Peptides against a protein of PDB entry 3HUF. Designs and how they scored, part 42

Target 1, 320 residues: chain A of PDB entry 3HUF
Amino acid sequence: MWIIEAEGDILKGKSRILFPGTYIVGRNVSDDSSHIQVISKSISKRHARFTILTPSEKDYFTGGPCEFEVKDLDTKFGTKVNEKVVGQNGDSYKEKDLKIQLGKCPFTINAYWRSMCIQFDNPEMLSQWASNLNLLGIPTGLRDSDATTHFVMNRQAGSSITVGTMYAFLKKTVIIDDSYLQYLSTVKESVIEDASLMPDALECFKNIIKNNDQFPSSPEDCINSLEGFSCAMLNTSSESHHLLELLGLRISTFMSLGDIDKELISKTDFVVLNNAVYDSEKISFPEGIFCLTIEQLWKIIIERNSRELISKEIERLKYA

## One batch from the design tools (peptide; made by RFdiffusion4, then SolubleMPNN)

Design b1_p12_2_s4 (from b1_p12_2, 4 letters changed)
Fold by OpenDDE base, seed 5:
Structure b1_p12_2_s4 (fold): chain B 320 residues (1-320), chain A 12 residues (1-12)
Amino acid sequence: as target 1 above (320 residues)
Amino acid sequence: SELDEYYLNEKD
């Protein structure tokens, strides 16, 4: 999201979130969803127009800002952005920090991009929320991104957390829920005067983790916790692969259970399967190898003695 | 990150 603040109390000492949209900026406008009042005698009644575009798909992957357009409204002394005069037709900016000087005002409006990039665990939730969040200037998506700052956990009562949620936790992403999204959707009017009224995602995260025993105490408890072990998995999920890598596992991939030969068994401590394959093929598991789902693995990993537990299971099946 | 600070403070 774009946030503006200013020196010299020209924004009345307040910070403001700028959502995608168009704003008339000037001395003689009233603060609302489309106007930004700036208090200075050196600023024109209507001085500039700011236009913030909705996030692009690229912005979701890069964590880049919504495009910020500035146009001078034919003022006597013009408008500058980052010490450069705005062109007659306006200019567009993709920098994360903008110093906007209106006319001869000695104080600048500072616009800065606060990165929020929200990943969703499922397409249904994305479909439900993406439009609203994009209107807040928040990039959204389904795929993993290095720019992801927040992850929406799907609340299914009584179910295990998803692989996506597990991975989001381990990569130190702020996990949020639908309640947080609902709150975000209501802030548009309240944050016009004070950007500090933005809901705290960390508080939401704390509440999620505190109330759910499926999470370890910290990501560090799980990261590389299985270092030295080797697993094999079906080449089905990139997220699953990344999760297993974060656990410190050496990973081999196979295309089908039929590809699990004696050689693979000799090099592998256990096989990780998705739920569908695990349930359908339980009867046909290769002898002499420990097969489990990611969810079953997660239940072991969150325990304090995870290495001992896994070792015991491996030994049990190798010598059975 | 704010989250890193959280995990550091919860360990103390």
Scores: peptide ipSAE 0.095, ipTM 0.708, DockQ to the pose 0.010
Fold by OpenDDE base, seed 1:
Structure b1_p12_2_s4 (fold): chain B 320 residues (1-320), chain A 12 residues (1-12)
Amino acid sequence: as target 1 above (320 residues)
Amino acid sequence: SELDEYYLNEKD
């Protein structure tokens, strides 16, 4: 989201969130959803127009800011952004930091982009929330992105956390839930005057972890915890692969259980399967190899003695 | 990150 603050008292010492939309900026406007009052004698009554666009799909992957358009409203002394005079037709900016000077005002409005990019675990939740979040200037998506800052966990009562949730946790993404999204949707009006009123996602995250025993104490407890072990994985998802990599596993990929030959068995400690394959093909598992699901693996890795546990399971099946 | 700070503080 875009946040503005100003030097001196020209914004009354307040930080303000700018959601996608259009704002008239000037001395003789009242702060509301479409106006930004700036208190300086050197600023025109109506000085500039700020237009913030909704996030693009590209912004989800890059973590880039919503496009920020500035237009001078035919003022005597013009408007500058990053020390450059705004053109007559206005200019658009994609920089994360904008120093906006209105006329001869000695104090600048500083706009900065606070990165917030929300990944969803399932398309249904994305469909439900994407529009509202985009109107807050928050990029949203389903696919994994290096720009993701937050991950929406779907509250499925009684089910194991998804691979997406596991991976989000290990990559140190702030996990949030629908309650946080609901809260975000309600604060739009209240944060106009004070950007500090934005709900803290970390508090939501803390509550999620506190109330769910499926999370380890920290990502660092699991990262590289299985270093030295080797696995084979059915080529099903990128997230699964990335998860296993974060565990420090050497990973071989295969396309079908039939591809698991003696050579692969000799090089692998265990085979990781998705739930569907595990359940459907359990009877056809190759002899002498430990097969498990990611969820079963997760249950092992969250234990303090994960290495010992997995070693015992490997040994149990090799010598049976 | 704020999250990193959180994990650091919980380990103490």
Scores: peptide ipSAE 0.091, ipTM 0.697, DockQ to the pose 0.010
Fold by OpenDDE base, seed 2:
Structure b1_p12_2_s4 (fold): chain B 320 residues (1-320), chain A 12 residues (1-12)
Amino acid sequence: as target 1 above (320 residues)
Amino acid sequence: SELDEYYLNEKD
């Protein structure tokens, strides 16, 4: 989201969030959803127009800002952005930091981009929330991105957390839920005068972790916790592969249970299966191999003695 | 990050 602040109390000492939309900036406008009052004798009654575009798909992957357009409204002394005079037709900016000088005002408006990119675990929730979040200047998507700052957990009461949620946690992404999204959808008017009224995602995250025993105390408790072990997995999910890599596992992939040969068995400590394959093929598991689901593996990994637990299960099946 | 600070403070 774009946030503006100013020196010399020309914004009354307030920070303001600018959502996608158009704003008239000047001395004789009243603060509202489309106007920004700036208090200085050196500023025109109507001085500039700010236009912030909605996020692009590219912004979700890069974490870049919504495009910021500045137009001077034919003022005597013009408008400058980063010490450059704004052109007659307006100029567009993709820099994360903008110093906006209105006329001869000795104080600048400082605009800065606060990165917020929300990943969704399922397409249904994305479809429900994407439009509202984009209108807040928040990029949204389903795919894994290095620019993601937040991850929406689907509240299925009593179910295991998804692989996406597990992976988001280990990547140190702020996990949020539908309650946070609901709160975000209501804040548009309240944050005009005070950017600090934006709901704290970290507080939401703390509440999720505190109330759910499926999360370890820290990602660092799980990262590389299974270093030195080897697993094989069915080549079905990229997220599952990345999750197992973060655990420090050496990973081999196979296309079917029939592809598990003696060579693979000799170098593999356990096989990771999805729930559908695990339930359907239980009778057909290769002899002498420990097979488990990602959910079963996660239950072991969140324990402090995860390495001992895995070792015991491997030994139990080798001698059975 | 704010999250990194959280994890540091929960360990102390």
Scores: peptide ipSAE 0.089, ipTM 0.700, DockQ to the pose 0.010
Fold by OpenDDE base, seed 4:
Structure b1_p12_2_s4 (fold): chain B 320 residues (1-320), chain A 12 residues (1-12)
Amino acid sequence: as target 1 above (320 residues)
Amino acid sequence: SELDEYYLNEKD
């Protein structure tokens, strides 16, 4: 989201979130959803127009800001952004930091992009929330992105956390839930006066982790916890692969269960399968192969003695 | 990060 602050008291010492939309900026406007009052004798009554676009799909992957357009409203002394005079027709900016000078005002408005990119675990939740979040200037998507700052966990009561949630946790992404999204939807008007009224996602995250035994105390408890072990997996999910990599596993991929030969077995401590394959084909596995699902693996990994547990299971099946 | 600080503090 775009946040504006200003030097001196020209913004009354407050920070403000600028959601996608159009704002008239000037001395003689009243703060509301479309106006930004700036208190300076050196600025025009109506000085500039800020237009913030909704996030693009690219912004989700890059973590780039919503496009910020500045137009001078034919003022005597113009408007500058990053020491450059705004063109007559307005200019658009994709920089994360904008120093906006209105006329001869000695104090600048500082606009900065606070990165917030929300990944959703499922398309249904995305479909439900994407439009609203985009109107808050928050890029949203389903695919893994290095720009992802937050991850929406689907609260399915009584189900194990998804691979996406596991991976998000290990990536040190702030996990949030629908309750946070609901709260976000209420703050749009309140944050006009004070950007600090934006709900803290970290508190939501803390509550999720505290109340759910499926999460370890820290990602560091799991990262590289299985270093030295080798696994084989079906080449079906990139997220699953990345998750296993974060555990420190050496990973071999296969396309079908028929590709699991003696050579692969000799180099592999266990086989990771999706639930469907595990349930359908577990009977067809050769004796002595330790097969488990990612969910089963996760349950082991979150234990303090995960390495011992895995070793015991490997040994049990090797000598069986 | 705020998250890193959280993890550092919760281990105590």
Scores: peptide ipSAE 0.092, ipTM 0.706, DockQ to the pose 0.010

Design b1_p12_3_s1 (from b1_p12_3 with S1M E4S E10V)
Fold by OpenDDE base, seed 1:
Structure b1_p12_3_s1 (fold): chain B 320 residues (1-320), chain A 12 residues (1-12)
Amino acid sequence: as target 1 above (320 residues)
Amino acid sequence: MDPSNQTDYVPP
């Protein structure tokens, strides 16, 4: 989200969120969803127009800001952004920090980008929320991204957490739910005056973890917990691979169960399969190898004695 | 330039 602050109390000492939309900026406007009052005698009554675009698909992957357009409204002394004069037709900015000088005002409006990028675990939830979140200047998507700050957990009562949720947790992404998204939708008006009224997603996350026994107390309890073990993984998803890497596993990949040769078995403590392959091919598992799903692995990993549990299962199947 | 929109510029 874009946040503006200003020097010399020209914004009344308040920080303001700028959502996607158009704002008239000047001395003689009233603060609302489309106007920003700036208190300085050096500023025109209607000085500039700010236009913030909705997030692009690229912004989801980069964590880049919504495009910020500035147009001078034919003022005597013009407008500058980052010490550069705004062109006659306006200019667009993708920098995360903008120092906006209105005319000869000695104080600048400082705009900065607070990165918030929400990954969704399922397309249905994305379809429900994407439009509303984009109107808040929040990029949204389904794919893993290094720019993601938040992950929406699917609330299916009685279902195991997904691989996406497991990975998001280990990546230290803030896991949120539909309740937080609903809360975000309600604060849109209040945060116009005070950006500090933005709801803290960490509180939502803490509540999710506290109320769900499928989560460890911290990502640190699981990160590198399986260091020194090796696995073979059916190449199903990048998230699954990255999840296993975060557990500290040495990973070998294969494309089919038929590719599991004696050499691979000799170097592998266990095989990780997706649920569909596990259920369909369990009768065809190679002898002397421990096969499990990621969800089964996760149930072991969240236990305090995870290394001992895995060792026992490996031993049990090597001697069977 | 709309004259009505102009600054009452006061030097700092």
Scores: peptide ipSAE 0.090, ipTM 0.788, DockQ to the pose 0.663
Fold by OpenDDE base, seed 4:
Structure b1_p12_3_s1 (fold): chain B 320 residues (1-320), chain A 12 residues (1-12)
Amino acid sequence: as target 1 above (320 residues)
Amino acid sequence: MDPSNQTDYVPP
C-alpha cells in the first residue's frame, strides 16, 4: 500500500495510507477519502491531484507499487517528484519511493510503497476477496510468487494443511485467515487519520500457529532440518519441489517409479510422492526404499526429533 | 492560472 509522511509537520505528524483513488492535495482542503490537507503557507489551496491506480496482475508477481499519478493544479511554483518538475499533463510513477515537493514548500511529502501482496490457496476465497483487496491497493493471486508477503489459509474444519500452506510457512510468508481479511476490509476509514491503525497481520499469524498443531513453532525449526538426506521426487508440484529444497534435501526428479534403479536407490534415502501416485502405486514400490507423501513427511518434520524419526523409517525398510 | 489558487507565498 502507499503510505505518505512528511517533514515539518505539514501532514500534522501523521502517516496516511493512500488507497486506490483520487486525492486533491492542498492547504485549504479537509482530510477525507478524496482530500489531503497539507499545512504550509507555501502550498496552494488546491495544489496537486494524486491518483493511485488499482493493482495490475504484473504487480502481484513483481511486488511493484500501484501506479501513482501526480498532476499539478496549475500552481505558480509547480510540483516536483524526485526533483523533477511534473509535466503539464501530469506524470505517472512506478518507483517505490516518491519525494513530492509542492511549490516552494521547504518540506517534502514522502510517499513510500509498503509491500503487501496476498496469495490465496483457494480460488473461491480469491474470488470472494480480490475486489475488496484490490480497492485497498493490495495485489492478489493464486500462483506462487516471490513477491508474496501474506498467504490466506483456507480453514476447512478438520482438513490437513495444504502443500501451499506448508510452503508459505517455510518461506516465512505471513499466514492469515478470513478473520484478518474481514478486519482489514473495515479499517479503510480509520487509517485515513493514522496508518498505524492497520491490523497486525503478525499477531493473526501467531494466533493461527498457536492454535493449530499442524504447524511447527517456527519456520527455522524445519528449514534445513533434513540437510544431508537425499530424496527422489515423483509427479509433484513446483511448490512441493521448493518445499523439499527448504528442508535442505538433495532432490532427484523422476517421471515414474520404474526410473529408479538399484544405483539410484543406493544414493536416495526416500521417495516423495503425491497422494494419487502413492495410493495407486503402493503395490509397486521399489524394494528397500522408503516411500511417503509430502503430508506424511510434514508430520515427521513438525516433530522435534524429525531426523531421528526419518532415519528409523529409512533403516527399517533398507534392512527388511 | 486560477488567481484564487495562487499561493500567498510569503518568503520566509
Scores: peptide ipSAE 0.087, ipTM 0.783, DockQ to the pose 0.677
Fold by OpenDDE base, seed 3:
Structure b1_p12_3_s1 (fold): chain B 320 residues (1-320), chain A 12 residues (1-12)
Amino acid sequence: as target 1 above (320 residues)
Amino acid sequence: MDPSNQTDYVPP
């Protein structure tokens, strides 16, 4: 999200969130959803127009800012952004930090990008929330992204957490739920005058983790916890692969259970399968290898003695 | 130049 602040109390000491939309900036405007009052004798009554675009798909993957357009409103002394005069037709900016000088005002408006990028585990929830979140200047998507700051977990009471949720946790993404999204939808007006009133997702995350025994105490308890072990996985999701990598596993990928030969068995401690393959093929598993699901692996990983537990299962099945 | 977009700039 774009946040603006300014020196010399020209913004009355307030920070503001600029959601996607158009703002008239000047001395003789009233602060609202489309106007930014700036208090200086050195600025015009209506000095500039700021236009914040909605997030692009690229912004979801890069964590880049919503495009920031600045136009001077035919003022005597113009407008500058990062010491450069704004062109007659306006200019667009993708820098995360903008120093905006209105005319000869000795104080600048500082615009900075606060990264918020929300991944959804459920396509239905994405479909429900994407439009509203995009109107807040928040990129949204389903696929994993290094730019992802937040991950929406679906509240299903009594269901196992998904691989996406497990991976989001291990990569230190802030896990949120629909209640946080609902709260975000209500704050748009309150944060116009004070950007600090933006809901802290960390409180939502803490509550989710605290109330769900399927989460370890920290990601650090699980990261590299299986260092030195080797697994084979069926070529499934990228999230599954990345999850196993974060556990410190050496991973071999195969396309079918028939690809599990003696060579693969010799170098592999266990095989990781998705639930569908595990349930359908459990009778036809290769002899002398420990096969488990990611969810079964996760249940081992969250235990304090995970290495001992997995070693015992490997020994039990590999030497049986 | 719209006169309404004139600053009340006082040189220091």
Scores: peptide ipSAE 0.091, ipTM 0.783, DockQ to the pose 0.701
Fold by OpenDDE base, seed 2:
Structure b1_p12_3_s1 (fold): chain B 320 residues (1-320), chain A 12 residues (1-12)
Amino acid sequence: as target 1 above (320 residues)
Amino acid sequence: MDPSNQTDYVPP
């Protein structure tokens, strides 16, 4: 989201969120959803127009700002952005920091981009929320992105957390739920004049972790917790692969259970399977190897003695 | 230039 602040109390000492939309900026406008009052005798009554675009698909992957357009409203002394005079037709900016000078005002309006990029675990929730979040200037998507700051966990009562949720947690992404998205939608009007009223996603995250026994106390408890062990995985999910890498596992991939030969068994401590393969082929598992699902592995990983638990299961099958 | 939109800026 874009936030504006200003020097010399020309914004009355307030920070303001600029959601996607158009704003008239000047001395003789009243603060509302489409106007920004700036208190200076050096500023025209109607000085500039700011236009914030909705996020692009590229912004989801890069964490880049919503495009910021500035137009001077035919003022005596013009408008500058980052010491450059705004062109006659207006200019568009993709920089994360903008110093906006209105005429000869000795104080600048400082616009800065607060990165917020929300990944969804399922397409149904994305379809429900994407439009509203984009109108807040928040990029949204399904695919993993290095720009992702927040991850939406779907609350299904009695279900295990998904591989996407497990991976988001280990990546130190702030996990949020539908209750946070609802709250975020209600405060849109109240945060116009005070950006500090934006709800704290970290508090939501802390509450999710505290109230759900499927999460460890921290990502650090799980990262590299299985260093030194080796696994084989069915090549079906990139997220599962990245999750196992964050656990510190050496990973071999295979295409079918029939590809699990003596060589693969000799270098592998256990095999990770998806639920469908685990349930359908449980009778045909290779002899002498420990097979488990990612969800079964996660239940072991969240325990303080995860290494000892894995070692005991491997030993049990070597002596059976 | 609309005179009504002018600044009250007095050069120092």
Scores: peptide ipSAE 0.087, ipTM 0.778, DockQ to the pose 0.788

Design b1_p12_3_s2 (from b1_p12_3, 4 letters changed)
Fold by OpenDDE base, seed 3:
Structure b1_p12_3_s2 (fold): chain B 320 residues (1-320), chain A 12 residues (1-12)
Amino acid sequence: as target 1 above (320 residues)
Amino acid sequence: MDPSNQTDYVPE
């Protein structure tokens, strides 16, 4: 989201969130959802127009800002952004930091981008929330992204956490739920005067982790916990691959169980399968190899003695 | 130039 602040109390010492939309900026406007009052004699009554665009699909993957358009409203001294005069037709900016000078005002409006990108594990939840979150200037998506800051976990009571949730946790993404999204939807007006009133997702995350025994105490307890082991996996999920990499595993990929030959078995400690393949193919597993699901592996990894547990299982099945 | 958009430029 875009946040603005200013020096010299020209914004009355307040920070504001600029959601996607259009704002008239000037001395003689009243602060509301479409106006930003700036207190200086050097600023025109109606000085500039700011337009914040909704996030693009690219912004979800890059963590880039919503496009920030600035137009001068035919003022005597113009408007500058990052020391450059705004063009007559307005200019668009994708920089994360903007110093906006209105006329000859000695104080600048500082706009900065606070990155927030929300990944959803469930497409139905994305469909429900994406429009509202985009109107907050928050990029949303289903796919993994290096720009992802938050991950929406579906609260299914009594279900195992998904691979996406496991991976989000290990990536140190802030895991949130529907309750946080609901709260975000209500704060839009309150943050106009004080950007600090934006709800802290970390509290929601802490509560989720604390109340769910399927999470380890920290990502650091699991990262590289299986260093030195090797696995083979079906090339079915990029998230599964990245999850196994974060565990420190050496990974071989195969397309079918039939591709598991003696050479692969000789180099592999265990085979990781998705639930569907595990359930369908459990009778046809290659002899002499330990096969497990990601969820079964996760249950081992969250234990303090994960390396010992996995070693015992490997040994048990190599000699069975 | 809309005269209404003139700054009350007081030299600081």
Scores: peptide ipSAE 0.045, ipTM 0.731, DockQ to the pose 0.642
Fold by OpenDDE base, seed 5:
Structure b1_p12_3_s2 (fold): chain B 320 residues (1-320), chain A 12 residues (1-12)
Amino acid sequence: as target 1 above (320 residues)
Amino acid sequence: MDPSNQTDYVPE
């Protein structure tokens, strides 16, 4: 989201969130969803127009800002952004930091991009929330992104957390839920006067983790917890692969259970399968190797003695 | 162009 603040009390000492939309900026406008009052004698009654675009798909992957357009409203002394005069037709900016000078005002409006990029685990939830979040200037998507700051957990009562949720947790993404999204939707008007009223996702996250025994106490408890072990998995799940890498596993890939030969078994401590393959093929598992699902592995890794637990299971099947 | 939108700079 774009946040503006200013020196010299020209914004009344307040910060504002600028959501996607158009704002008239000037001395003689009233603060609302489309106007930014700037208090200086050196600023025109209607000085500039700011236009913030909705996030692009690219912004979801890069964590880049919503495009920020600035137009001078035919003022005597113009408008500058990052010490450059705004062109007659206006200019567009993709920099995360904008120093906006209105005319000869000695104080600048500082616009900065607060990175918030929300990944959804569920396409249905994305479909429900994406429009509202995009109107907040928040990029949204389903695919993993290095720019992802938040991850929306799909709350199915009594279900195991998904691989996506597990991975999001281990990569230290802030896990959020629908309650946080609802809260984000309600603050849009209140943050016009005070950007500090934007809810902190960390409280939501802490509550999710505290109230759900399927989460470890910390990502650090699980990261590299299985270092020194080797696994094999089907080459079909990128998220599962990345999850297993974060556990410190050496990973081999195979295309079918038939590819699990004696050589692979000799080099592998256990085989990780998806639920569909596990359920369908459990009767045909190779002898002498421990096969489990990601969800079963997760139940082991969240335990404090995960290494001992996995070792016992490996030994049980190698020496049976 | 509506001339009324020319904003007077008040020198400080």
Scores: peptide ipSAE 0.041, ipTM 0.716, DockQ to the pose 0.384
Fold by OpenDDE base, seed 2:
Structure b1_p12_3_s2 (fold): chain B 320 residues (1-320), chain A 12 residues (1-12)
Amino acid sequence: as target 1 above (320 residues)
Amino acid sequence: MDPSNQTDYVPE
């Protein structure tokens, strides 16, 4: 989201969130959803127009700002952005920091981009929330991105957390739920004059971890917890691969249980299967090897003695 | 230039 602040008292000492939309900026406008009052004798009654675009699909992957357009409203002394005079037709900016000078005002408006990119675990929730979040200037998507700051967990009562949620947790992404999204949808009116009223997603995240026994206390409890072990991964997602890498596992990827020969078994501590393969091929599991799902592995990983639990299970099957 | 939009520029 874009946030504006100003030097001196020209914005009355307030920070303001600028959502996607158009704003008239000047001395003789009243603060509302489409106007920004700036208090200075050196500023025109209607000085500039700010237009913030909705996020692009590219912005989700890059963490770049919503496009910020500035137009001077035919003022005597013009408008500058980053010390450059705004062109007659207006200019568009993709920089994360904008220093906006209105005429000869000695104080500047500082616009800065607060990065917030929300990943969704499922397409249904994305379809439900994307429009509202985009109107807040928040990029949204389904695919993993290095720019993602938040991950939406679907609260289905009694369901295990998904591989996507597990991976988001280990990546140290702030996990949020439907309750936080609902709260975000209501704050649009209250945060117009005070950007500090934006709800803290970290409190939501802390509450999710505290109230769900499927999460460890921290990602650090799980990251590299299985260093020194090796696994064979069969018919698993790319997210499952990245998850196992974050656990510190050596990974071999295969397409069929028939690809597991004696040589591979000798080098592999356990086999990771997706749920469909695990259920359908239980009878065809290689002898003398521990086979489990990601969800079964996660239940072991969240325990304080995860290494000992895995070692015991490997030993049990070598001597069976 | 709309004269109504002129700054009351008093050098501070």
Scores: peptide ipSAE 0.044, ipTM 0.736, DockQ to the pose 0.650
Fold by OpenDDE base, seed 4:
Structure b1_p12_3_s2 (fold): chain B 320 residues (1-320), chain A 12 residues (1-12)
Amino acid sequence: as target 1 above (320 residues)
Amino acid sequence: MDPSNQTDYVPE
């Protein structure tokens, strides 16, 4: 989201979130969803127009800002952004930091991009929330992105957390839920005066971890916890592969259980399967190898003695 | 240029 601050109390000492939309900026406007009052005698009654666009799909993957348009409203002294005079037709900016000078005001408005990109675990929740979040200037998507800052966990009561949730956790993405999204949807009016009224996602995240026994205390408890072990996995999910990499595993991939030969078994401590294959093919598992699902692996990983638990399971099947 | 929109520019 765009946040504005200003020097010399020209914004009354407050920070403000700018959502996608159009704002008239000037001395003789009242703060609302479409106006930004700036307190200086050097600023025109209606000085500039700011227009913030909704996020693009590219912004979700790059963590780039919503496009910020600035137009001078035919003022005597013009408007500058990053020391450059705004053109007569206005200019558009994709920089994460904008120093906006209104006329001869000695104090600048500083606009900065606070990256918030929300990944969703499922398309249904994305479909439900994307429009509202985009109107907050928050890029949204389903696919993994290095720009993602938050991950929406689907609250299915009594279900195991998804691979996406596991991976998001290990990536140190802030896991949030529908309750946080609900709060985000209501803040639009309150944050006009004070950007600090934005709900704390970290508090939501802490509460999720605390109240769900499927999470370890920290990602660091799991990252590289299985260093030195080797696994084979069915080549079905990139997220699953990346998850296993974050556990410190050496990974071999296969396309079918029939591809698990003696050579692969000799180099592999265990096999990771998806639920469908695990349930359908339990009877046909290769002898002498430990097969488990990612969810079963996760249940071991969250234990303090994960390495010992895995070792015991591997040994049990070597002597069977 | 709307003259009504002019700054009462007092040099600070």
Scores: peptide ipSAE 0.045, ipTM 0.740, DockQ to the pose 0.634

